# Peptides against a protein of PDB entry 7Q4I: the designs that were tried, part 144

Target 1, 281 residues: chain A of PDB entry 7Q4I
Amino acid sequence: HENSTIAERLYSEVRVLCWIMTNPSNHQKKARHVKRTWGKRCNKLIFMSSAKDDELDAVALPVGEGRNNLWGKTKEAYKYIYEHHINDADWFLKADDDTYTIVENMRYMLYPYSPETPVYFGCKFKPYVKQGYMSGGAGYVLSREAVRRFVVEALPNPKLCKSDNSGAEDVEIGKCLQNVNVLAGDSRDSNGRGRFFPFVPEHHLIPSHTDKKFWYWQYIFYKTDEGLDCCSDNAISFHYVSPNQMYVLDYLIYHLRPYGIINTPDALPNKLAVGELMPEI

## One batch from the design tools (peptide; made by RFdiffusion4, then SolubleMPNN)

Design b2_p21_6_s1 (from b2_p21_6, 12 letters changed)
Fold by OpenDDE base, seed 1:
Structure b2_p21_6_s1 (fold): chain B 281 residues (1-281), chain A 21 residues (1-21)
Amino acid sequence: as target 1 above (281 residues)
Amino acid sequence: SLEEIYKRAEKRAEEIDKEYS
């Protein structure tokens, strides 16, 4: 016995297109497991690759493979989305083929925002981009307006967006988006806890895995804690999730229940006007 | 393993720092 009425409402009102960064060698190893788990909860799911795969719904982008081409693939992916799918969703999530996403929690976070607001969300890092940029591995989500600005205004201008396909894709898109006044939003919950995570849950939940010199503590835009307070009860994403762990997470999140405990969801916040953001915590 | 993930992430961060610092 499950009541999913609110989730169903948000599914219709907060439409999400998820595109998955993958390559031909990972279609069977990783990508198909995304499709069989959290990806099925997206309104639309597309796998961006260098080879077509009809079983996976993979698109062959005109890019080479390898980590040095991730920026090129990101640019082509969003160009493809803008050309073919810009009206299929309100929000456009980039994730890796080893990222796990709780799409319902993302819809909850996005609900108050207008898709016509130039904004994007993720795990915000502070270096190299003034307003910050979103971690590629944790996944990041662009509003429809953000996609429009990225593809139409930023990409065609080498002064605004790197024309070469080299570089760190998350830093480069962050620079491009900043240059067209797409805002780097705050994805934290009302308690100041993060929702997008560049590591597996175990890394964040268990304290003392890293010292204070660990790069992550220098990169994270907002102060974060370790342990149970690390993560929102409505966390959205985790990175470096193996195919097997995706099925485990699916079971734990959507099937396993402690008998006799019922969670009543908080009321939805008021919707924001176009251009308005939630106040920072 | 967590250790392997840690190493991969650290390597990636180092690459970014080298490129953009």
Scores: peptide ipSAE 0.547, ipTM 0.942, DockQ to the pose 0.845
Fold by OpenDDE base, seed 3:
Structure b2_p21_6_s1 (fold): chain B 281 residues (1-281), chain A 21 residues (1-21)
Amino acid sequence: as target 1 above (281 residues)
Amino acid sequence: SLEEIYKRAEKRAEEIDKEYS
């Protein structure tokens, strides 16, 4: 029997609403597998689509489908959240229907922060946005205040936020958030290891998987290593995870145990004041 | 231009998606 007392505490104190970017063609192929695996560990799970699906808990947003509409879907998703769910959680995670998330690790990272601090976290990229932006595929999490600023202050102003629905979703929200002084946080652990990853674990864990010309090395905001030291022991997300891989990850992380090894969690850090961030490494 | 780089990045992301999806 596992002792989940700390996890249960964080589940209550660090409430996370997860919204999943999906489309009608992926409801059965991908989204339902999120619901059956890591999505069940969110305080609230919503699938944002163009068609309603009561079995999945999918919402039909007033947007078209296709990659050229992802930004439009993101805007409408956060509008929907703000209108219906802004008080249902403290933090609001965007993930794709092929993103896998260890929600407990995300709660651990978020614990010291006030949800009234205008901040968001993810895999930070450096191009196009001065403070950086978070990779869409790795998933990114906004504080309640960040959502408020995005929906209320940024979206209504074409000078602050792109009015059309085209463009890279993650870059566009990054621009909008910067324009309303939402801070792009540092998701790295105390050892400087990343927590949000835009690729599958194998990509990051195996050294020299890509050459130095690979775009990722030019985009990553913080220096990162490959191999076993690439990733935090408290890693949060991976992208391009197939439905089958989601079940494998669920088994490996939550069920498979090496007998005789007991993990003792680190003590929780002190809570920060509103507006305060953890020191960058 | 920035716009050209932006478009290339989008295309690259699409190519990666095809590779891993």
Scores: peptide ipSAE 0.354, ipTM 0.847, DockQ to the pose 0.064; fails the geometry check
Fold by OpenDDE base, seed 2:
Structure b2_p21_6_s1 (fold): chain B 281 residues (1-281), chain A 21 residues (1-21)
Amino acid sequence: as target 1 above (281 residues)
Amino acid sequence: SLEEIYKRAEKRAEEIDKEYS
C-alpha cells in the first residue's frame, strides 16, 4: 500500500505541461516510450514534431527537421502552447525524447514559486548568456509568465529573440528569456545538489569517467561534485536515457522498494510571493 | 554506451563553442 496524498496534492496544485521535442523518425523509437513511462505523470503531455501522430498525440509544427531546426521547433512549440494550452498548466517543461523526468520531484521544487513569477529552471550552464541558460537535453521548465513573456514579448522582437531558426535552441531561448527579464532560477536542493542532469545517472554517480578538461565542468554554472553527492535525493531529470532505460528507471523509482524502509517527505516550504525566489544556497 | 554518450555530448559542445565563441 502506498500513500500518495502529497503527490496527488502537488499534481493538482502544481500543474505541469510537458512537451517533448521529437521527430517523425523517433515517434515509435523513442517518443512512445516517454508516453508509456514518465510522460504519463505530466498533467498534459504533448509531442512536438513535424508530423501529426494521433496515437502519440504529436503535433505537426510548421518546421523542418534536422539539428539546425531545433530552435525553430522550440519557438513554434511555445507559440502553440501559448495559443492552445497556456491555461492548462502552471509550468511548462521542455524535454527531449531521450530525457527522463521525475515529475513529482519537479512539482516539489516548483511548489513554492508562483507561476506568475517570470522564472525558469533546469541544468544551468554559464557560457554565452550572462545569467546562464538551461541545458536543452536535461530539460527546462518555464513558468506560465515566462512562456507569456517569451511568446508575446521576446519572439516578435528580433532585437530580443533570434528570428532565424538556426542556433543552439537552449542558448537561444536562454538569450531571449534573459532579454525579457525571465530569471534563470537555481534548481539545486537545500544541500546544494543538482536536480536536472544532462547525462545519465551513471555518468554523475560514478566518478572518474571524465577528466577536468571535460566540457561539462567548464559549462556548469554551479560547482558540483561527482559521486553520491552529485545528485539530489529529489533529482528531476536525466538525459541520454534509452527507451529501455526509461522502463528500468520507472521500475526502480516507482515500484522497487526496500522492505522496512519508510521515507517521510520533508514539509513543503512556504509559498513565495510573485517575483520572489528562494534564497541562494 | 557511456562512451557513445560522451562522444555525442562532446560533439554537441564543440558545435556550440564554434557557433558562439
Scores: peptide ipSAE 0.559, ipTM 0.944, DockQ to the pose 0.803
Fold by OpenDDE base, seed 4:
Structure b2_p21_6_s1 (fold): chain B 281 residues (1-281), chain A 21 residues (1-21)
Amino acid sequence: as target 1 above (281 residues)
Amino acid sequence: SLEEIYKRAEKRAEEIDKEYS
């Protein structure tokens, strides 16, 4: 009895390729659970690894494993996407194998934007990059034009993009994208609430007794609150989600309903011209 | 656990700060 007409429309009009950062040791432990839950709602789902896995649909990138190779893997992943899949989607999401994403909410956020606009979205952090950069763990989504600029303009130029494979992947891609004028967008909803989150829902929803020295408060680009007002009703992602929690979230979000409560979706905003952004709050 | 998540996240932030500060 569910009406999914608008969601189906957005599935067709806002095509999303999701690539998942993983490694061979996590194919069965983590990645397969992404595939069995939120990943099935992407228009295309690819797992980026160092070993091929036909059951998972994992690609073997020419990189080593380990946290110090994540930047190298990110570069190779987007090179692979550009070469093989640049026309298969309009938007290109990077997520970790412990990130949970509500893809419908991401499509809603992206709907007004042209994929030819050089922009990317995520949980924006303020340090080390002037315009900010997007948290790797929360996941970040590039427009088709952003991918083109990253791969074609930034990566080949060591002055624009780090040639070494070391470094924090989210900071490094943020630097590269800034250097080719890809804009760090504002992912917040009309009420100023965040949509991409670098922690599990419990962290954000429950006020903690963290002091002002807690790193997150120093990193977050936009002012944020804790508690129920922390998060958009149309939140997109959470990080550090265990495999079991992914199935719980899938049930809670897509199956469990309070009987007699019907939600009416907000009207879609007008589409923006190429290069135009929504006003920041 | 949430505590374990915090430890991982803090370690990540410390590594970034060490590299880029």
Scores: peptide ipSAE 0.557, ipTM 0.944, DockQ to the pose 0.818

Design b2_p21_6_s2 (from b2_p21_6, 9 letters changed)
Fold by OpenDDE base, seed 4:
Structure b2_p21_6_s2 (fold): chain B 281 residues (1-281), chain A 21 residues (1-21)
Amino acid sequence: as target 1 above (281 residues)
Amino acid sequence: KSEEIYERSQKIAEEIDKEYS
């Protein structure tokens, strides 16, 4: 027996549209497993592809495939969302077809923020963009206002947003969002622990998994540690999660419980005014 | 290392899908 009253409340009050970056070759291999696991906990789930798939609910965007077209696909995906779905949610998550997301934890993080605040969250990286940008693989979530600014103000202006479809997708959207004053938020919990992760849990939880020369340590915007203190108890996402691991994570997070241990949720913070952010740690 | 584990798990998933799809 579980009490889901607070989770149900947040499902209604913090509406999330999840769009999944995928391609036709991965519809069956990867994307369908997102749909069968964490994607079912989104208020709306859309797969962004180059081919339509009615079984998956995939949209055919007018873009080519390959890593060099990911930025083009991201631009077209948000254009599609703005045109068809901007009022269907308050927050708009981009994830890959090998990203796993605990949507309830994301709603908890987003609860105090107004969707009319121009802000987005994810795993913040420091290079290339002054305020930072969010790692593409970890997934990132835009407020409704952030989507509006991106599509209406940034995309039509080549001086604000790259017209070419080449480049690192996450860096390019980060540049565009900065240029229209969308704030790169801090997604860390009250203890300063991260919530969005660009690797699998094992990579973050095991101390000394990588050496100090590993690129990640030069890219992270905020100081982070390895081991148990690496990750919030309310972590939101992990990347490079295989289809099998998605089902394992679903079981571990939503079904497996130590008998006699009951978690009491923390009190919800006060809601912020439009344009207000939580204090940085 | 994480990518290697991912690739191995993906191959297993593909085999399961072939068997049960």
Scores: peptide ipSAE 0.019, ipTM 0.545, DockQ to the pose 0.053
Fold by OpenDDE base, seed 2:
Structure b2_p21_6_s2 (fold): chain B 281 residues (1-281), chain A 21 residues (1-21)
Amino acid sequence: as target 1 above (281 residues)
Amino acid sequence: KSEEIYERSQKIAEEIDKEYS
């Protein structure tokens, strides 16, 4: 028997709307597998596309397809969320259709924070944005207040937020959020280990998997190591996860157990006041 | 630079897909 009491509590208290960036060609190939795996653990799951799909619960946003339209799709996605779903959740996760997310671990990270705090979390990168920005592929989560500020304050103002649809999606939203004083939070655990990852677990866990000249090491905001210490025991996301690997991860994380090992969850931290952040480590 | 990141990311994704296929 599994004791999910704390997870159930957090499911209720830390409501997460997950929106998945996808396109019509990926509805069956990728997005469907998100829905059948980790996406079912979101309080609400929406697929943001250019075509409607009732089976998938996909929304047709008024945007074109292609990599050059990702920023446009992100803007329209959050506009749609704000208009229709802003009160359906406390936190709003963007993920790709090849991102895998352990939603329970995200709720644990978010628990102390007020959704009225203007903050967002993810894998923080240091270039282009002074406070940093969150990697698009690793997924990033905005508080309700962050969404409000993005949609109501940033998007309507070309001086605060890029009006055209070109540019790197994650960089552009990072710029917009900074301009409306949404804080780029620290997603690391108490040991300083990351929780959001822009690659598959193998790329982070295996030492020397990447060359030291690999761009990632220049982009990461916080120092991180390769190997077993790369990743929090409460890791939240991985990117470039194939559809088949999503089912593997679901099995490994939620079903496979070493007999005789009992994990006791850490106590929940105290809740923070509105505007308060956890101390930097 | 952003395009380069996307291209690199795509290549990595393709390599991963090939490895896990």
Scores: peptide ipSAE 0.017, ipTM 0.534, DockQ to the pose 0.075
Fold by OpenDDE base, seed 1:
Structure b2_p21_6_s2 (fold): chain B 281 residues (1-281), chain A 21 residues (1-21)
Amino acid sequence: as target 1 above (281 residues)
Amino acid sequence: KSEEIYERSQKIAEEIDKEYS
């Protein structure tokens, strides 16, 4: 017996378009498993590629393949979204084809925010961008207004946004968004625990998995710890999730239940005004 | 450092894939 009334409400009120960064070689290996698992919980799911795939619903963007073209693909993906899908959702998630996302938890985080607020969320990193930027691997979500500003105001101006397709995708979009006053939001829960994660759960949950010299500890914008306190009970994303692990996570999160334990969801927060952010913790 | 992030991340992903794929 499951009551999904609140989740259904949020599905309607917090519409999310998910676009998946992929390539033709990964359509069958990775992307289709996103479609068969967490991607089905998006209001709209689009795979951004260099080749069309009607079975996958993949779009052929006018970009080359390879890691050196990820920034180019991101720019073209958001241009495509703005042109064809800007009214199909309120929020626009970028994820990789090896990112797993609990979309209900993302809707919960986004619920108080107006989609007309220029804001985006993810795993915030410190370097290169004054306000921070969101890790590409953990996935990041833009408001509708953020997408508009990115595509209409930032991309056409080489002083605001890098015209070349090279560079770190997440850093470059972070620079562009900052330059058009899109705010880098705080995705942490009320206990200060993160929700977007650039690695698999095991890497965050197991203490001493990485040494203190690991780059991640220097890059994270907010202080975080390893162990059970690393991660929100309402975590949103994990990266480097294999196709098999996507099905495992789907089973564990949505099907497996400990008998006799019932979780009651917290009350939804009040909605914020346009331009307003949640107070920092 | 961005390239280093991706390289390290890829290595981790490859290790995970070997264990779980």
Scores: peptide ipSAE 0.017, ipTM 0.552, DockQ to the pose 0.093; fails the geometry check
Fold by OpenDDE base, seed 3:
Formats: sequence, C-alpha cells, structure tokens
Structure b2_p21_6_s2 (fold): chain B 281 residues (1-281), chain A 21 residues (1-21)
Amino acid sequence: as target 1 above (281 residues)
Amino acid sequence: KSEEIYERSQKIAEEIDKEYS
C-alpha cells in the first residue's frame, strides 16, 4: 500500500477547483476522459460548456461556441465560480479538455502561498503583457483573491478588461489580471525547471532540432532547456494530450512503479505571508 | 485518424466502466 498521508494532507490544506474548457461536441470525446483520469484528483471538478450535461457535471455558460468565443467562456466561467464556488476551494485551475494535470504537484507548488495573495501560476509567456501572462493550453491557476479581483474589479471595467468575447483568452485574462495587480508568479521549481507545459511531454523531453524561429522560444518568459532536464520532477501539466494518452499518463504516474525504488518527498517549505512570493531564481 | 482515435478511446472507457462498476 502506498503512503499517501502527505498527499491527503495537501488535498485538505490546498483545495483546488478545476474547471475544464470544453464544448458539447467534446463532452464524450475528450471531457469524460479528463473526469475519469486526472480530474478526479481535484477537490472540485466542473466542465464549462455551452450545454448542460449532468453525467459530466457540465455547466451551460451563456456563450457561443468556437475559437473566437474562448475569452467569453473564460469570463463567464470565472463569474460562475465566483458566484457559486469561491469558498469551495483555495485555488482555481483552468485547463483544456486535452490538458493533463498532476494535481498533487500543483498542490506542492501552491502550498507555501496564501490564497489571499493576488497571484496566478502557469507557463509564463512574455509578449503583450508587461509582467507576462500564462499560456492557456498549459493551464493556469488563480488564487481565491485573484479570482475575486478578476471578477469584481476587472470584468466590470472596460478600461481594465476587454468587454468583447473575441481575442486570445490567455492574453486577455493576463491583461485583466495585471490591471488589478494580480501577480504573474514563477512556477519553476528550485532548480529552475518548468512545471506547466503547453505541449505533450514528448515535445519537451525529446530534443528537437526545432528551428530557433519556432514561436515558443520567442514567447517563453524564462529560459528553458530541452531534453531530460527540461521538466521538473514535480511537473504539473501538459497540453495536447489525447484521451488515450491521459490513461497512459495515469498508469505511468500513479500505477507503474519501479520495484525497490522508494521516493522520499522533499520537506514542505515554510508558508509565506499574505502578499509574499517565493524568491526569484 | 483523429476520429478513429476518439472512437477507440470511448470504447476503452466503456470497458473500464463495466469492469469497475
């Protein structure tokens, strides 16, 4: 039997609500597989759609479908969360229906932070937003205070937050959050390795002769390496994960064990004061 | 190809549900 005492403690102390960006055509194709894999490890799991699905626990948001409505859906999703679930969790994760998340690793990263600190984490990109913004595909997590500021302070003000539903949702929320002094945190581990990834593990782990002109290298906020040292041992998310790959990842991460190797977790860091961030690396 | 993958994924999920229900 596995010793899950620390994980159980963090499950209680670092409560995470996960909301999944989806649409009616993907309820069965993609979203249900999130629910059957990593989504079950969230304290609360909600699928944000344009149609209700009681089996999936999908919410019908008052938005249209299509890539040009993702920003609208994000705004309505966080409004819904604020109205119904703001006290049900400490942290609020946005993920796509093809994002895979190791929730325990996210709780570990978030543990020292106060939910009352206006901060959010993800894969930080540098363009368009001065402090940076978090990649939509990699998923991003807001503190409770960040959600409050976004919904109560930013959304009602067209000068702070885009009123139209068009635009890149990750850039737009990044602009809104910056405008209400929500900090774009550093999600890297103590070795400077990333935790949130906008691609599948293979694309990060395998050194690709990727052209230096690839947009990703121009967008990343922090310097990153490719290969085995690309990723934290406590990596949190990957994007473009197929339904089949979700089950494979679940097996590899939670079931497959090398016999005779016992992983001893690092000690938890000290908790930070409200408004305090971990030192930059 | 994509549709075939999704269809297979659904079948696998149904089999898992039957096994653990």
Scores: peptide ipSAE 0.015, ipTM 0.491, DockQ to the pose 0.023

Design b2_p21_6_s3 (from b2_p21_6, 11 letters changed)
Fold by OpenDDE base, seed 1:
Structure b2_p21_6_s3 (fold): chain B 281 residues (1-281), chain A 21 residues (1-21)
Amino acid sequence: as target 1 above (281 residues)
Amino acid sequence: DSEKIYEEAEKLAEEIDKEYS
């Protein structure tokens, strides 16, 4: 018997809409496995595609397919969310169809923040955007106010937000959000460990897995180490997770337990005022 | 440079998928 009382409370108080970036060719190959694993723990789950799929609950956005249209798809996805779902949640997560997310850990991170605070979280990168931007693959989460500002204030203004559908999706939304004073939050835990990861756990956990010249080390906004100290015990996301690995992670995180070890959760932090952020570590 | 990020990351993903396939 698990004591889920705190998780149930956070499910009610920190409502998350998850939208999944996908395409028609991946509905069966990838997206359905998100729906069968971590996506079921979102308060609302929507798949954003170019074709409708009633079994998946996929939305056909008015965009073309291909990597050059990812920014277009992100803009249309958030427009769709704002029009139909802005009151269905407090927080709005973008993830890819190969991103795995521990939604309870995300709710824990978000709990102190007001959804009326213009903020977003993810794996923060330093190039191109002064305050940084969040890695697209690691997934990023916007407050309700951040979505409002993005859709209502940024998107209609070509000076604030790129009108063309080309460009790096994560960089372009990062520019738009900065231009409407949406803050790039710090998603690190109290020990300074990251929570959103643009790669699989293995690539972060295994020392010297990547060359020191690998672009990632130049892009990360906050210094991070390799090995077990890379990652929060309350990590939120990993990217490039295969469909099979989603089921493995789902089993390891939610079902497999070492007998006789009881984890007591930390106390919830105090709630912040509107516009207030947690102190940077 | 942003395109290189995605290309390198996708290559890495493909390599991972090959190891698990």
Scores: peptide ipSAE 0.023, ipTM 0.646, DockQ to the pose 0.094; fails the geometry check
Fold by OpenDDE base, seed 3:
Structure b2_p21_6_s3 (fold): chain B 281 residues (1-281), chain A 21 residues (1-21)
Amino acid sequence: as target 1 above (281 residues)
Amino acid sequence: DSEKIYEEAEKLAEEIDKEYS
């Protein structure tokens, strides 16, 4: 029997709405596997698509399909969330239908922050946006205030937010959020280890899989090491996770236990005031 | 440039999945 008392407390105190970027061709292939694995640990789970699917609880957004419409879909997804679900959660996670998320680790990271603080977290990249932006594939989480500012202040103003549906989704939301003073937070743990990852665990944990000339090393906002020291013990997300790998990760993280090893959770940090951030490392 | 980056990463992921399938 596992003691889930702290996880249950955080489930109640740090409410997360997860919205999944998907399309009709991926409902059965990918999205259903998110629902059957990590998505069940969100307080609310919504699939954002171009077609309705009652089995998935998928929403048909008024957007076309294809990579060139991802930014359009993100704008409509957050508009939908603001209209229907802004009070159903404190934090609002975007993930892809091939992103895997350890929601308990995300709640732990978010615990000290007020949802009224205009902040968002993810894998921070440095190009294009002065404060940085969060990688779309790794998933990113907005506070309730960040969603409000994005939908109410940024989206209606073409000078603050791109009106067209074209462009890199993660870069465009990053520009919009910066323009309304939503802060790009530091998601690293107290040891400076990353929590949001734009690739599968294998690519981050195994040295030499990436050439030193790989674009990722030029894009990361914070310097990170390769190998086992790359990643927090409280890592939150990985991208390009196949449906089969989602079940493997779910088993390894939540079911497989080394007998006789009991992890004691660290104490929860003090809560921050509204507008206060954790010190950068 | 960002689109090309994600396309390359997606192709790499697909290649890895094919090697393990």
Scores: peptide ipSAE 0.021, ipTM 0.641, DockQ to the pose 0.073; fails the geometry check
Fold by OpenDDE base, seed 2:
Structure b2_p21_6_s3 (fold): chain B 281 residues (1-281), chain A 21 residues (1-21)
Amino acid sequence: as target 1 above (281 residues)
Amino acid sequence: DSEKIYEEAEKLAEEIDKEYS
């Protein structure tokens, strides 16, 4: 017997549209497993592809396939969202078809923020963009105002946003968003622990699993520790999660409980005014 | 090059999966 009252409240008050970046070759292999696991907990779930799939609810965007088209796909995905779905949610998550997301933890992080605040969240990286940018694989979430600014103000202006489809999609959207004064938020918890992760849990949780020379340590915007202190108890996302691991994570997070341990959720923070951010930790 | 970064991360993920499989 679970008490989901707070989660149900947040589901209604913090509406999230999740769009999944996929391709036709991954509809059955990967994307359907997102739809069968964590994607069910989004208020709206859309798969952005180059081909329509009625079973998946995939949209055929006017883009080619391949790694060099990811930026093009991201631009067209947000254009599609703005045109058809901008009022269906308050927050707009990009994830990959191998990203796993705990949507309730994302709603908890987003709860104090106004969707009219020009802000976005994710795993913040420091290179290329002055305020930082959010890692594409970890997934990133835009406020409704951030989507509006991206689509209406940034995309139509080649001086603000790259018009071609080449480049790293996460870096390019990060540049565009900075150019329209969308703020790169801090997604860390009150203890300074990360919530969005560009790798699987094992990679972050196991101390000394990565060499100190690993690029990630040079890219992270905020200092992070290894081991159990790496990750918030309210972590939001992990990347490179296999289809089988998605079902394992769903079981571990939503079904497996240690008998006699009751988790009492923290009180919700006060809501912020439009344009206000949580203080940096 | 961000593409190389993702390729290295994918390889690392595959290696981790192999170690735990």
Scores: peptide ipSAE 0.020, ipTM 0.635, DockQ to the pose 0.092
Fold by OpenDDE base, seed 5:
Structure b2_p21_6_s3 (fold): chain B 281 residues (1-281), chain A 21 residues (1-21)
Amino acid sequence: as target 1 above (281 residues)
Amino acid sequence: DSEKIYEEAEKLAEEIDKEYS
């Protein structure tokens, strides 16, 4: 029998709404597999699309499809969340329909933070935004206060937030959030290891799998290593995860156990005051 | 440049999928 007592406590105390960026062509191919795997561990799961799908629980946002509309879709998704769901959760995760997320590890990272702290977390990149921005593919999570500031303070002001629907959605939300004093948090663990990853585990775990000239090394905000030290034991997300690999990851993470090895969870840290962050490592 | 990043990452993902196919 698995002891899930702490995970159950965190499920209640650290409520997460997950919204999935998708499109009608991916409802069956990708999004459904999120719903059948890691998405079931969210407190609320919503698929943000241009077409309604009652089987998927997909919302038709008033946006077009295509890469040039991703920023438009992100804006409308957070407007929809603010209008209908702002009190249904404490934290609001954006993920893609090919992102895999270990929601329990995200709750563990978020536990010390107040939802009233204007903060967001993800894989932090350094270009374009002074404080950094979170990579769209790795997924990023906003506090309730961050969502409020984004929707109420940033979006209505073209000087603070881009009114057009074009541009890289992760960069544009990063600019908007910075302009309303939402902090780009540090998602690394106590050993300085990353938790949100913009690629599959293989690309992070295998040394020299990418050229040293690979753009990622110029974009990453914090220094990271390749190999086994690349990734936290409490990693939260990976991107470019195929539908089949989602089921493999679900099996490996939640079912496969080495006999005779018992992992004891670390003690939960003390809760932070509103506006307080964990010290950078 | 951001669009190019996503295109490069998508190509990399496609290459990975081909290696497993």
Scores: peptide ipSAE 0.024, ipTM 0.679, DockQ to the pose 0.093; fails the geometry check

